# Designs tried in a protein design run: peptides against a protein of PDB entry 8RAJ. Part 6

Target 1, 54 residues: chain A of PDB entry 8RAJ
Amino acid sequence: LPAENEDPDKAVVDLHRSPPKTKDPDLTPSGIIAKVKAGDMTQETARELLLAMR

## One batch from the design tools (peptide; made by RFdiffusion4, then SolubleMPNN)

Design b1_p9_8_s3 (from b1_p9_8 with I1D E3A)
Fold by OpenDDE base, seed 4:
Structure b1_p9_8_s3 (fold): chain B 54 residues (1-54), chain A 9 residues (1-9)
Amino acid sequence: as target 1 above (54 residues)
Amino acid sequence: DEAEIEELL
């Protein structure tokens, strides 16, 4: 069975780009915490993102 | 820690 191509377009969150007004559930405060809990984001990166949203 | 992240929400 061909491996399902994990979409390489899991948007690399550019920390230096103004947060797009994207209703991306992955860029909400709750979505960021969910990524940290899943091991998909470091705690430091999550802290920087949450501070930039405040 | 996780508590520091939760305090920022």
Scores: peptide ipSAE 0.085, ipTM 0.663, DockQ to the pose 0.214
Fold by OpenDDE base, seed 1:
Structure b1_p9_8_s3 (fold): chain B 54 residues (1-54), chain A 9 residues (1-9)
Amino acid sequence: as target 1 above (54 residues)
Amino acid sequence: DEAEIEELL
């Protein structure tokens, strides 16, 4: 089977995408903060996601 | 800033 080309661009959480039904480790509060620190997410997007999880 | 994100956790 060709390696699932996990498009490296899919690491950006689209706020308009339906919330994943799975515990995506990347959508935990800690995973969101880690993406901001890595430069893979804007602070504003992270704030909106964290507020939606509260 | 990063501190504003940490206050939301």
Scores: peptide ipSAE 0.104, ipTM 0.687, DockQ to the pose 0.217
Fold by OpenDDE base, seed 2:
Structure b1_p9_8_s3 (fold): chain B 54 residues (1-54), chain A 9 residues (1-9)
Amino acid sequence: as target 1 above (54 residues)
Amino acid sequence: DEAEIEELL
């Protein structure tokens, strides 16, 4: 079965996009930290996102 | 560091 190429462009959080009103689990504070711990997000990007949600 | 991220939660 071809691996579903999860389009890496869909995982890019646009920092300039208004915070999605959708409870995207990947855009919750806990989801952001989980991505950093997984190595899928830089600490700096996580810091910027968390500050923008405050 | 990881502690700086945890302080922002």
Scores: peptide ipSAE 0.085, ipTM 0.662, DockQ to the pose 0.213
Fold by OpenDDE base, seed 5:
Structure b1_p9_8_s3 (fold): chain B 54 residues (1-54), chain A 9 residues (1-9)
Amino acid sequence: as target 1 above (54 residues)
Amino acid sequence: DEAEIEELL
């Protein structure tokens, strides 16, 4: 049985981490919205992240 | 909702 290699690189968006100086596509406004649309992030978490980027 | 998130962009 091929183990579905669920890539453990689910970039855990740490809400309390200073915005990484890395261009992580998952931490862009568009990346955050994409995670919400995929069901990988809550709307509340996305709202808090987007507000912290302003 | 998605519209509330998009308003924050």
Scores: peptide ipSAE 0.093, ipTM 0.673, DockQ to the pose 0.206

Design b1_p9_8_s4 (from b1_p9_8, 4 letters changed)
Fold by OpenDDE base, seed 1:
Structure b1_p9_8_s4 (fold): chain B 54 residues (1-54), chain A 9 residues (1-9)
Amino acid sequence: as target 1 above (54 residues)
Amino acid sequence: DDAEIERLL
């Protein structure tokens, strides 16, 4: 089965985009931490996102 | 957990 190429550009959270009012599970504090643990997000990007959500 | 958030901040 061809691995669905999840377009790596869709995983890039644009920090300049207003936080979507959508319950995107990937933009929850838990989702952000999960991405950092997976290596899909830098610690710095996660820090900036978590601070913007506080 | 909150301790993992605090390690990132």
Scores: peptide ipSAE 0.133, ipTM 0.715, DockQ to the pose 0.724
Fold by OpenDDE base, seed 5:
Structure b1_p9_8_s4 (fold): chain B 54 residues (1-54), chain A 9 residues (1-9)
Amino acid sequence: as target 1 above (54 residues)
Amino acid sequence: DDAEIERLL
């Protein structure tokens, strides 16, 4: 059975990095909310990210 | 959805 190695390096949103000019779907307000709903992001981390985008 | 953002803030 191939273990889906979801690359753990793709899930680390650096909260202190200047927002990448890349349209990372995971760094959009909608992408952040989707991660929280999936259980892949804490509500607190999502709050901090959303505040940094305002 | 703005209402979902407001629930996280």
Scores: peptide ipSAE 0.132, ipTM 0.713, DockQ to the pose 0.714
Fold by OpenDDE base, seed 4:
Structure b1_p9_8_s4 (fold): chain B 54 residues (1-54), chain A 9 residues (1-9)
Amino acid sequence: as target 1 above (54 residues)
Amino acid sequence: DDAEIERLL
């Protein structure tokens, strides 16, 4: 079976970039919480992102 | 929900 090349270019979210008004479900407060629950994001990174959105 | 956000902050 060909290894699914999970594209390593899944956006390193630059924490210093003004949050684009992207309808990216992964960058919503709910999407961030979902990533933490899935183990795809650290609680610390989620905290920093949620504070920057407030 | 706000309570899940508050648990992460």
Scores: peptide ipSAE 0.132, ipTM 0.714, DockQ to the pose 0.728
Fold by OpenDDE base, seed 2:
Parts: sequence; structure tokens; C-alpha cells
Structure b1_p9_8_s4 (fold): chain B 54 residues (1-54), chain A 9 residues (1-9)
Amino acid sequence: as target 1 above (54 residues)
Amino acid sequence: DDAEIERLL
């Protein structure tokens, strides 16, 4: 039985793919605003974080 | 949106 040629081109791990910048989605401006809307963050803490990102 | 950011600043 011929061995199924596993296509070696499917195993190319793109070593040049920049690691997904796990920018914590919760630390984005949109994530901070979402936490304030959910009641999980104070408006003051959100203001300080948003100012530090500017 | 930018207007929601401005309301928190």
C-alpha cells in the first residue's frame, strides 16, 4: 500500500509569523470601556489607564 | 468610539 504522502507543505510553521501580540483585549481602549460599562472597572481607573496609553 | 473615550477623560 503506498504510504499516503502527507503533504509536507501543510507543516510549514511560518516562523516569521510574529507571535500573536496577546495584547490583553481587556487592556485595549475598547476593553477598558467595556469593563466600565459592565461595572468591573471604576471610571477613575479607566481614565488613568486611557491617559497612560495616549 | 472616540466620543466614549472623550467622555471618560
Scores: peptide ipSAE 0.131, ipTM 0.719, DockQ to the pose 0.669

## One batch from the design tools (peptide; made by RFdiffusion4, then SolubleMPNN)

Design b1_p10_1_s1
Fold by OpenDDE base, seed 3:
Structure b1_p10_1_s1 (fold): chain B 54 residues (1-54), chain A 10 residues (1-10)
Amino acid sequence: as target 1 above (54 residues)
Amino acid sequence: EAEEALEELE
C-alpha cells in the first residue's frame, strides 16, 4: 500500500500573499487556536495571523 | 472572533 504522502507544502500559510477570499475553516480564529494546541502551528505565527484578521 | 482568540493565545 503506498503511504499517502500528505503533501507538507499545503500547510504553509504565506502571510505575504493577499488572503484568498476562501472561507478556509482551518484559517478561522478557532481553527488557528486549535492548530496551536495541537502543536501544528507556532504561537508567533498564530498571533500574526490573528492580528491580520482584526 | 479574532480578538478573543488573541486573548486566549497570551
Scores: peptide ipSAE 0.570, ipTM 0.909, DockQ to the pose 0.639
Fold by OpenDDE base, seed 5:
Structure b1_p10_1_s1 (fold): chain B 54 residues (1-54), chain A 10 residues (1-10)
Amino acid sequence: as target 1 above (54 residues)
Amino acid sequence: EAEEALEELE
């Protein structure tokens, strides 16, 4: 069976990590929504992130 | 904004 290529470049958004001082496009509200639409983030994780940014 | 993005998730 081919090992599921867990793409190591998928930045796991750690909810407990202080937001990087870098404009990570993946941590913007629009970047979060884009990840959900791509199937790269769950709706629940996106909701928790967005609530923490409110 | 985070609020508009929350509304898009519902």
Scores: peptide ipSAE 0.569, ipTM 0.909, DockQ to the pose 0.645
Fold by OpenDDE base, seed 1:
Structure b1_p10_1_s1 (fold): chain B 54 residues (1-54), chain A 10 residues (1-10)
Amino acid sequence: as target 1 above (54 residues)
Amino acid sequence: EAEEALEELE
């Protein structure tokens, strides 16, 4: 089984470094909610991301 | 949608 090396450095969305490239499936509204539910994203970071996409 | 995702986050 290939260990999905989820590079933990790519899972952290730095809001200060670049506007979310709309091509990352993990940066879609549904992908953000999935990360929060998994415990991989804080609710506050998710809120800031979703507000920036609105 | 970002708005529906904000409502689910509350």
Scores: peptide ipSAE 0.567, ipTM 0.908, DockQ to the pose 0.608
Fold by OpenDDE base, seed 4:
Structure b1_p10_1_s1 (fold): chain B 54 residues (1-54), chain A 10 residues (1-10)
Amino acid sequence: as target 1 above (54 residues)
Amino acid sequence: EAEEALEELE
């Protein structure tokens, strides 16, 4: 059985850190919406992230 | 854009 090491550390977006200039597909506006739709991110956390990217 | 994503989230 491959342990699904869902690395829980990949979900901790530090809202106080300047958005990484890294093209992380998971931190794009579309990637944030995809996480909310998957249930991997709360709507409130997504709103705060998107407001910080505006 | 972040604005379009905010509108989809509301």
Scores: peptide ipSAE 0.569, ipTM 0.908, DockQ to the pose 0.632

Design b1_p10_1_s3
Fold by OpenDDE base, seed 5:
Structure b1_p10_1_s3 (fold): chain B 54 residues (1-54), chain A 10 residues (1-10)
Amino acid sequence: as target 1 above (54 residues)
Amino acid sequence: DAEEALEELE
């Protein structure tokens, strides 16, 4: 049986959710870049997030 | 910042 490693700890950054008032390290520019480098975020999703923060 | 991070992403 393929173990569906749905890693439940992948915080799906919902682009349509109001940014949590918590300093989510994943929602900082540096945190976004770190996720892309780790392969945990697509370059396109990172671009959309960063453009929304500009 | 977000602008520097966009440049790193290109």
Scores: peptide ipSAE 0.578, ipTM 0.910, DockQ to the pose 0.648
Fold by OpenDDE base, seed 4:
Structure b1_p10_1_s3 (fold): chain B 54 residues (1-54), chain A 10 residues (1-10)
Amino acid sequence: as target 1 above (54 residues)
Amino acid sequence: DAEEALEELE
């Protein structure tokens, strides 16, 4: 069985890092909402990210 | 967009 080493460090969105390149589907508004629904992101972190994209 | 996603998140 390939260990799905979903590297938990890849889920840490550094809010102080340069705005994610618009190429990461996981960092689109829809991708952020999908992470919250999956339990992979807090609602507060999602709110802060979306406010920074407005 | 980000505004629509904020409304869905609230």
Scores: peptide ipSAE 0.576, ipTM 0.910, DockQ to the pose 0.624
Fold by OpenDDE base, seed 3:
Structure b1_p10_1_s3 (fold): chain B 54 residues (1-54), chain A 10 residues (1-10)
Amino acid sequence: as target 1 above (54 residues)
Amino acid sequence: DAEEALEELE
């Protein structure tokens, strides 16, 4: 069975890149909090993202 | 919203 190599590189949100005009459902306020609770995002990165959405 | 999510994060 080929191990599905989940590309680990697709989960890094570059904060310095112009926000893609795509509503990424994973970058909603609730989606960010869910990633922090799962251990998939740091509290600091989540804070910076949420402040940029304000 | 982003404000409510910031309050939950603190």
Scores: peptide ipSAE 0.578, ipTM 0.911, DockQ to the pose 0.639
Fold by OpenDDE base, seed 1:
Structure b1_p10_1_s3 (fold): chain B 54 residues (1-54), chain A 10 residues (1-10)
Amino acid sequence: as target 1 above (54 residues)
Amino acid sequence: DAEEALEELE
C-alpha cells in the first residue's frame, strides 16, 4: 500500500523555526502562493515569509 | 521571486 503519508505537520510553516537550508518546494515563493490559493496558509503568514526571503 | 510573489499576494 503506498502510504500517502502527507505528513500534516509539514504543511504548517513555523515562522519561529530556522529558515530551511533545503530547497523545500513548499517554501519557494511559488509554493507559498500555491498554499495561500489552496487555503493552507494565511495571507499574513505568506507576506511575512516572502518579506524575509527578499 | 519573492518580490513578484508579494505583488501577486496584494
Scores: peptide ipSAE 0.577, ipTM 0.910, DockQ to the pose 0.608

Design b1_p10_1_s4
Fold by OpenDDE base, seed 4:
Structure b1_p10_1_s4 (fold): chain B 54 residues (1-54), chain A 10 residues (1-10)
Amino acid sequence: as target 1 above (54 residues)
Amino acid sequence: DAEKALEELE
């Protein structure tokens, strides 16, 4: 069985790191909402990210 | 749109 090493470190969006490259589909508004729905992101972290993109 | 995504999140 391939260990789905979903590297848990890839899900940690550092809010203090460089603004998300607009090319990362996981950091688009829709990608953020998708992560929250999947349980991979907290609602609060998503709110902070979306407010910073406004 | 970030505003629309905020409205969906609330």
Scores: peptide ipSAE 0.574, ipTM 0.910, DockQ to the pose 0.626
Fold by OpenDDE base, seed 3:
Structure b1_p10_1_s4 (fold): chain B 54 residues (1-54), chain A 10 residues (1-10)
Amino acid sequence: as target 1 above (54 residues)
Amino acid sequence: DAEKALEELE
């Protein structure tokens, strides 16, 4: 069975990259909080993202 | 709302 190599590199939001003009549904305020609760994002990274959206 | 999400994160 081919192990689905989930590319771990696609989940890292580079805060220094120009915001993608695409509404990433995973980068909504609610999506960010859901990732923190799931353990997929640090509270610090979530805070920085949410402050940049304000 | 990003402000409400910040309050829930604290």
Scores: peptide ipSAE 0.576, ipTM 0.910, DockQ to the pose 0.639
Fold by OpenDDE base, seed 5:
Structure b1_p10_1_s4 (fold): chain B 54 residues (1-54), chain A 10 residues (1-10)
Amino acid sequence: as target 1 above (54 residues)
Amino acid sequence: DAEKALEELE
């Protein structure tokens, strides 16, 4: 059986969750771009996040 | 900066 490597450590950035008061590196503009480049975030999700931070 | 990151994403 293919082990569905649901990597449980993929912090699903819930767009509707209040930004955690923690400096989540994944919620910085640079962290978002890094996730897209790694294939861990879609370009569309990154665009929506970055627009919400503007 | 979010604006610069948007430009890099396009």
Scores: peptide ipSAE 0.576, ipTM 0.910, DockQ to the pose 0.643
Fold by OpenDDE base, seed 1:
Structure b1_p10_1_s4 (fold): chain B 54 residues (1-54), chain A 10 residues (1-10)
Amino acid sequence: as target 1 above (54 residues)
Amino acid sequence: DAEKALEELE
């Protein structure tokens, strides 16, 4: 049976988690927009993250 | 760029 690699490590970006000290590609502006488009992040959470990055 | 991403999110 092909194991459905549901990647369990789609880290839901919790705003209450310490800012990642690493270049998480999923926390780049482009990565945030990609998560919103995929339905993996809310527009509000994306807005708050992007506002904190400018 | 975060500003460009904010504009795309609107």
Scores: peptide ipSAE 0.573, ipTM 0.910, DockQ to the pose 0.606

Design b1_p10_2_s1 (from b1_p10_2 with E1D E7R)
Fold by OpenDDE base, seed 5:
Structure b1_p10_2_s1 (fold): chain B 54 residues (1-54), chain A 10 residues (1-10)
Amino acid sequence: as target 1 above (54 residues)
Amino acid sequence: DLEELAREAE
């Protein structure tokens, strides 16, 4: 069985990391919502991220 | 609502 290539470079969004100076599309409000819809992020983690961006 | 929070974060 081909091991599902879990791309190990899915940037673990560290809630305590200083916001990357790079416009990571994964850290935009729309990118966060897209990850939740894809099942790649929990609603709780998304809520915490979106609140920290305000 | 996450979609509300996302709009408020934009």
Scores: peptide ipSAE 0.523, ipTM 0.897, DockQ to the pose 0.651
Fold by OpenDDE base, seed 4:
Structure b1_p10_2_s1 (fold): chain B 54 residues (1-54), chain A 10 residues (1-10)
Amino acid sequence: as target 1 above (54 residues)
Amino acid sequence: DLEELAREAE
């Protein structure tokens, strides 16, 4: 049985740990919106991330 | 709106 180690730690965007390196497709503006639509991110966290990229 | 904020962050 493959242990589905979906590392729950990949979902914790530490808002205080460095500006997102523009190389992570999951931390692009479009990637943030995709996570909110999937239910993997709150609208509040998404707002804070998007404001920090401005 | 989050979609507006996303467009402004691009």
Scores: peptide ipSAE 0.525, ipTM 0.897, DockQ to the pose 0.612
Fold by OpenDDE base, seed 1:
Formats: structure tokens, C-alpha cells, sequence
Structure b1_p10_2_s1 (fold): chain B 54 residues (1-54), chain A 10 residues (1-10)
């Protein structure tokens, strides 16, 4: 039985959460763009993340 | 452009 507990909340990058001490591959510039293209992230959130990575 | 911002963040 596939335990489809896709917690959709884990895909949402909370900007108010302490920066992940782990290099989450989903928080790379390319990973952020991929989430926006998938519809899993807003362009606004992606912009804020990408600006914070500079 | 988000792709430009992503390239600048790399």
C-alpha cells in the first residue's frame, strides 16, 4: 500500500524558518526554478529565496 | 527574470 502521505507542507519553503543547516537540493537556485515551473512555489517566494542566496 | 536571478545566486 503506497503510504501517500505526501505532506504538501514539506514542499512549501517557509521563509520564516531558520535557514536549513542541510543543503537541501530543493533549495538550490536550479531546484527553486524547478519548483516554480512545477507550480509548487510562487514566483514571489522564489525571488525572495534567490535574493537571500546572494 | 527568475532564471537570471537563479544564475546570479549560483
Amino acid sequence: as target 1 above (54 residues)
Amino acid sequence: DLEELAREAE
Scores: peptide ipSAE 0.526, ipTM 0.898, DockQ to the pose 0.642
Fold by OpenDDE base, seed 2:
Structure b1_p10_2_s1 (fold): chain B 54 residues (1-54), chain A 10 residues (1-10)
Amino acid sequence: as target 1 above (54 residues)
Amino acid sequence: DLEELAREAE
């Protein structure tokens, strides 16, 4: 089985980075909620992201 | 609630 190199650096959303002009599917409101449910994101980080998307 | 915040961010 190829180890899915989930590059751990791709999971870190830098809140201080300019909002990606790219439709990162992992940074959609639904993608953020999915990461929280998976345990890959804290509820606090998700709150800050979702508030910054308004 | 995060699910509320997510719906309001769409």
Scores: peptide ipSAE 0.525, ipTM 0.897, DockQ to the pose 0.629

Design b1_p10_2_s2 (from b1_p10_2 with E4K E10A)
Fold by OpenDDE base, seed 5:
Structure b1_p10_2_s2 (fold): chain B 54 residues (1-54), chain A 10 residues (1-10)
Amino acid sequence: as target 1 above (54 residues)
Amino acid sequence: ELEKLAEEAA
């Protein structure tokens, strides 16, 4: 069975690092909201990320 | 409101 090792480390958005220029769908505003809705991100973290994108 | 912040960030 292919263990989909979703590397949990890839989900850690470093809030203090310049937003990666990579089109990571998880780092888009919509991706952030989706993570919060899924319970994979706190509202506070999402708020900080979204504010940093402005 | 996160949705508002997301709209402003998009």
Scores: peptide ipSAE 0.529, ipTM 0.900, DockQ to the pose 0.604
Fold by OpenDDE base, seed 2:
Structure b1_p10_2_s2 (fold): chain B 54 residues (1-54), chain A 10 residues (1-10)
Amino acid sequence: as target 1 above (54 residues)
Amino acid sequence: ELEKLAEEAA
């Protein structure tokens, strides 16, 4: 069975540890919303990121 | 609401 390498490199964007990489396509407003919907980001982290982009 | 914040951030 191919070990589904859950790509561990789904970089959990830790806003408190690393500045948001503005170049990460996953950190667009739409990308952030998608991560929350997928359960890959908390609502609180998403809120902080979106506020920082304003 | 996150959707509103996303719209304002875009």
Scores: peptide ipSAE 0.527, ipTM 0.900, DockQ to the pose 0.635
Fold by OpenDDE base, seed 3:
Structure b1_p10_2_s2 (fold): chain B 54 residues (1-54), chain A 10 residues (1-10)
Amino acid sequence: as target 1 above (54 residues)
Amino acid sequence: ELEKLAEEAA
């Protein structure tokens, strides 16, 4: 059975890159909190992202 | 708390 190639294009959010001009719906404050609750993001990373959005 | 930071960032 062909292994479903997990699309490697998981958008690695580079915290050091200038905020993309594109409104990534996954990088909204609510989206960040949802990722933490799902276990897909650490609280530390979420904190840094949320502080950078202020 | 992260929820408070999210509210402030919105």
Scores: peptide ipSAE 0.529, ipTM 0.900, DockQ to the pose 0.628
Fold by OpenDDE base, seed 1:
Structure b1_p10_2_s2 (fold): chain B 54 residues (1-54), chain A 10 residues (1-10)
Amino acid sequence: as target 1 above (54 residues)
Amino acid sequence: ELEKLAEEAA
């Protein structure tokens, strides 16, 4: 089966599955907020990520 | 508020 190249822009970040990559532009504070606004991340996950970045 | 946390994390 062709590996569905999950569009990297639509990758749901699961903190319990993969550690945040500091070099991933989607995991910047602004990127996190953008994902929440797009409905691609929960507010709770965003909160946990942002707190871990402090 | 997430926007505040994002500002503090940047």
Scores: peptide ipSAE 0.526, ipTM 0.900, DockQ to the pose 0.644

Design b1_p10_2_s3 (from b1_p10_2, 3 letters changed)
Fold by OpenDDE base, seed 3:
Structure b1_p10_2_s3 (fold): chain B 54 residues (1-54), chain A 10 residues (1-10)
Amino acid sequence: as target 1 above (54 residues)
Amino acid sequence: DLEKLAEEAA
């Protein structure tokens, strides 16, 4: 059975990349919290992102 | 607390 190609285009949040001018809904404060709750982001990474948005 | 940080960042 062909392995379902997990779509590699999961937006890897690069912390070192300049903030995209595009309103990525996944990079909103609420989106970050949702990713942590889903287990898709560590609390440490979320903390760094949220602090950088202040 | 991450929820508090998220509220402050919004």
Scores: peptide ipSAE 0.524, ipTM 0.899, DockQ to the pose 0.622
Fold by OpenDDE base, seed 5:
Structure b1_p10_2_s3 (fold): chain B 54 residues (1-54), chain A 10 residues (1-10)
Amino acid sequence: as target 1 above (54 residues)
Amino acid sequence: DLEKLAEEAA
């Protein structure tokens, strides 16, 4: 069975990119926290993202 | 505290 190539590039949130107008569930506060808990995002990156959303 | 920041951002 083809390994689901989870494109690792889709997991990288560009902090400097204008917030996508699309409701990416991964960019919600809850999605960010979930990524940190999963080990897919650093706490520092999460902090920066969450602060930028305020 | 990330949880607090998440609550403030929501």
Scores: peptide ipSAE 0.523, ipTM 0.899, DockQ to the pose 0.611
Fold by OpenDDE base, seed 1:
Structure b1_p10_2_s3 (fold): chain B 54 residues (1-54), chain A 10 residues (1-10)
Amino acid sequence: as target 1 above (54 residues)
Amino acid sequence: DLEKLAEEAA
């Protein structure tokens, strides 16, 4: 099966499905904000992630 | 405010 190249820029982070990987550049505080602005993450999910990183 | 939370988490 072709490895679905999940375009890393379009990876929807689901906190309930996958724990945040600290090494994922898309899960930095700035990356989270960028995803929200792009419509790829909800504000609620972003808030939960940012609080967990604090 | 998500921007404030991001600043605090950085």
Scores: peptide ipSAE 0.521, ipTM 0.898, DockQ to the pose 0.612
Fold by OpenDDE base, seed 4:
Structure b1_p10_2_s3 (fold): chain B 54 residues (1-54), chain A 10 residues (1-10)
Amino acid sequence: as target 1 above (54 residues)
Amino acid sequence: DLEKLAEEAA
């Protein structure tokens, strides 16, 4: 049976939930900037996330 | 500036 490519569960980051102290490298300040540079995140979303971490 | 905000958030 062809392994159904489980679409990697796009971690829906709920901006209104207290950011879990998730050791998710993709949600670190550096990870956020990297996503913006890669075109995987908008500058506005990155701004909101970074402000929420402050 | 996103880089500045990231530095402040780190």
Scores: peptide ipSAE 0.523, ipTM 0.899, DockQ to the pose 0.611

Design b1_p10_2_s4 (from b1_p10_2 with E7R)
Fold by OpenDDE base, seed 3:
Structure b1_p10_2_s4 (fold): chain B 54 residues (1-54), chain A 10 residues (1-10)
Amino acid sequence: as target 1 above (54 residues)
Amino acid sequence: ELEELAREAE
């Protein structure tokens, strides 16, 4: 059975890319906090994202 | 705290 190569590169939020005007629900302040609590995001990356939203 | 930064980003 071919393992579904879920391309891990699609989950990397490039902080230097101009924000696409897509309201990704996973990139809301609450969505970022949920990813940190799940262990899917570091506290440092979350801090940088939340500061860039101000 | 990240929760404070999240509240201030909303």
Scores: peptide ipSAE 0.530, ipTM 0.898, DockQ to the pose 0.654
Fold by OpenDDE base, seed 2:
Structure b1_p10_2_s4 (fold): chain B 54 residues (1-54), chain A 10 residues (1-10)
Amino acid sequence: as target 1 above (54 residues)
Amino acid sequence: ELEELAREAE
C-alpha cells in the first residue's frame, strides 16, 4: 500500500503568513469548506480564513 | 454559518 505521504505540514494554514499569491485549490472558499467537512480543519480556523479572504 | 461566509468570500 503506498503510504499516503499526506505531508501534515501542507494542511496547516498559517493565518499570519502573507496571503499566498498562489491559487492553492485547498485555500479557496470551497476548499476550506471541504476541509471542514472532512474533519481536516476546525470550524473556527475556517471562519478566520474566510473572513480574511473577504 | 460557514457556508454563508464561504459564499461571501467568493
Scores: peptide ipSAE 0.529, ipTM 0.898, DockQ to the pose 0.608
Fold by OpenDDE base, seed 4:
Structure b1_p10_2_s4 (fold): chain B 54 residues (1-54), chain A 10 residues (1-10)
Amino acid sequence: as target 1 above (54 residues)
Amino acid sequence: ELEELAREAE
């Protein structure tokens, strides 16, 4: 069975991309906090994202 | 605090 290589580059949140109007659970305020808590995002990156959503 | 910023971004 070909392992679908989920392209790891699709998980990179582009800080300069307008927040997708898509209900991406990873880009919601709660999703950002969850990533920081998991160690998958820095506090600084999360701060920049949350400020850009305001 | 990130939790405050998250609440303000909702």
Scores: peptide ipSAE 0.527, ipTM 0.897, DockQ to the pose 0.580
Fold by OpenDDE base, seed 5:
Structure b1_p10_2_s4 (fold): chain B 54 residues (1-54), chain A 10 residues (1-10)
Amino acid sequence: as target 1 above (54 residues)
Amino acid sequence: ELEELAREAE
């Protein structure tokens, strides 16, 4: 069975990086919540990201 | 609550 190409470039959200000039749909408040619901992000990481967007 | 934090980040 071909291994599902888990794209290794799942954008590592660097919490210390200046906010990306690109509207990454994965870095919107709704995109963050979607990742948590999918199990692709921890609630703690999501909390830190959402707080940094205020 | 993450959904509250998400609403406040919009």
Scores: peptide ipSAE 0.528, ipTM 0.898, DockQ to the pose 0.642

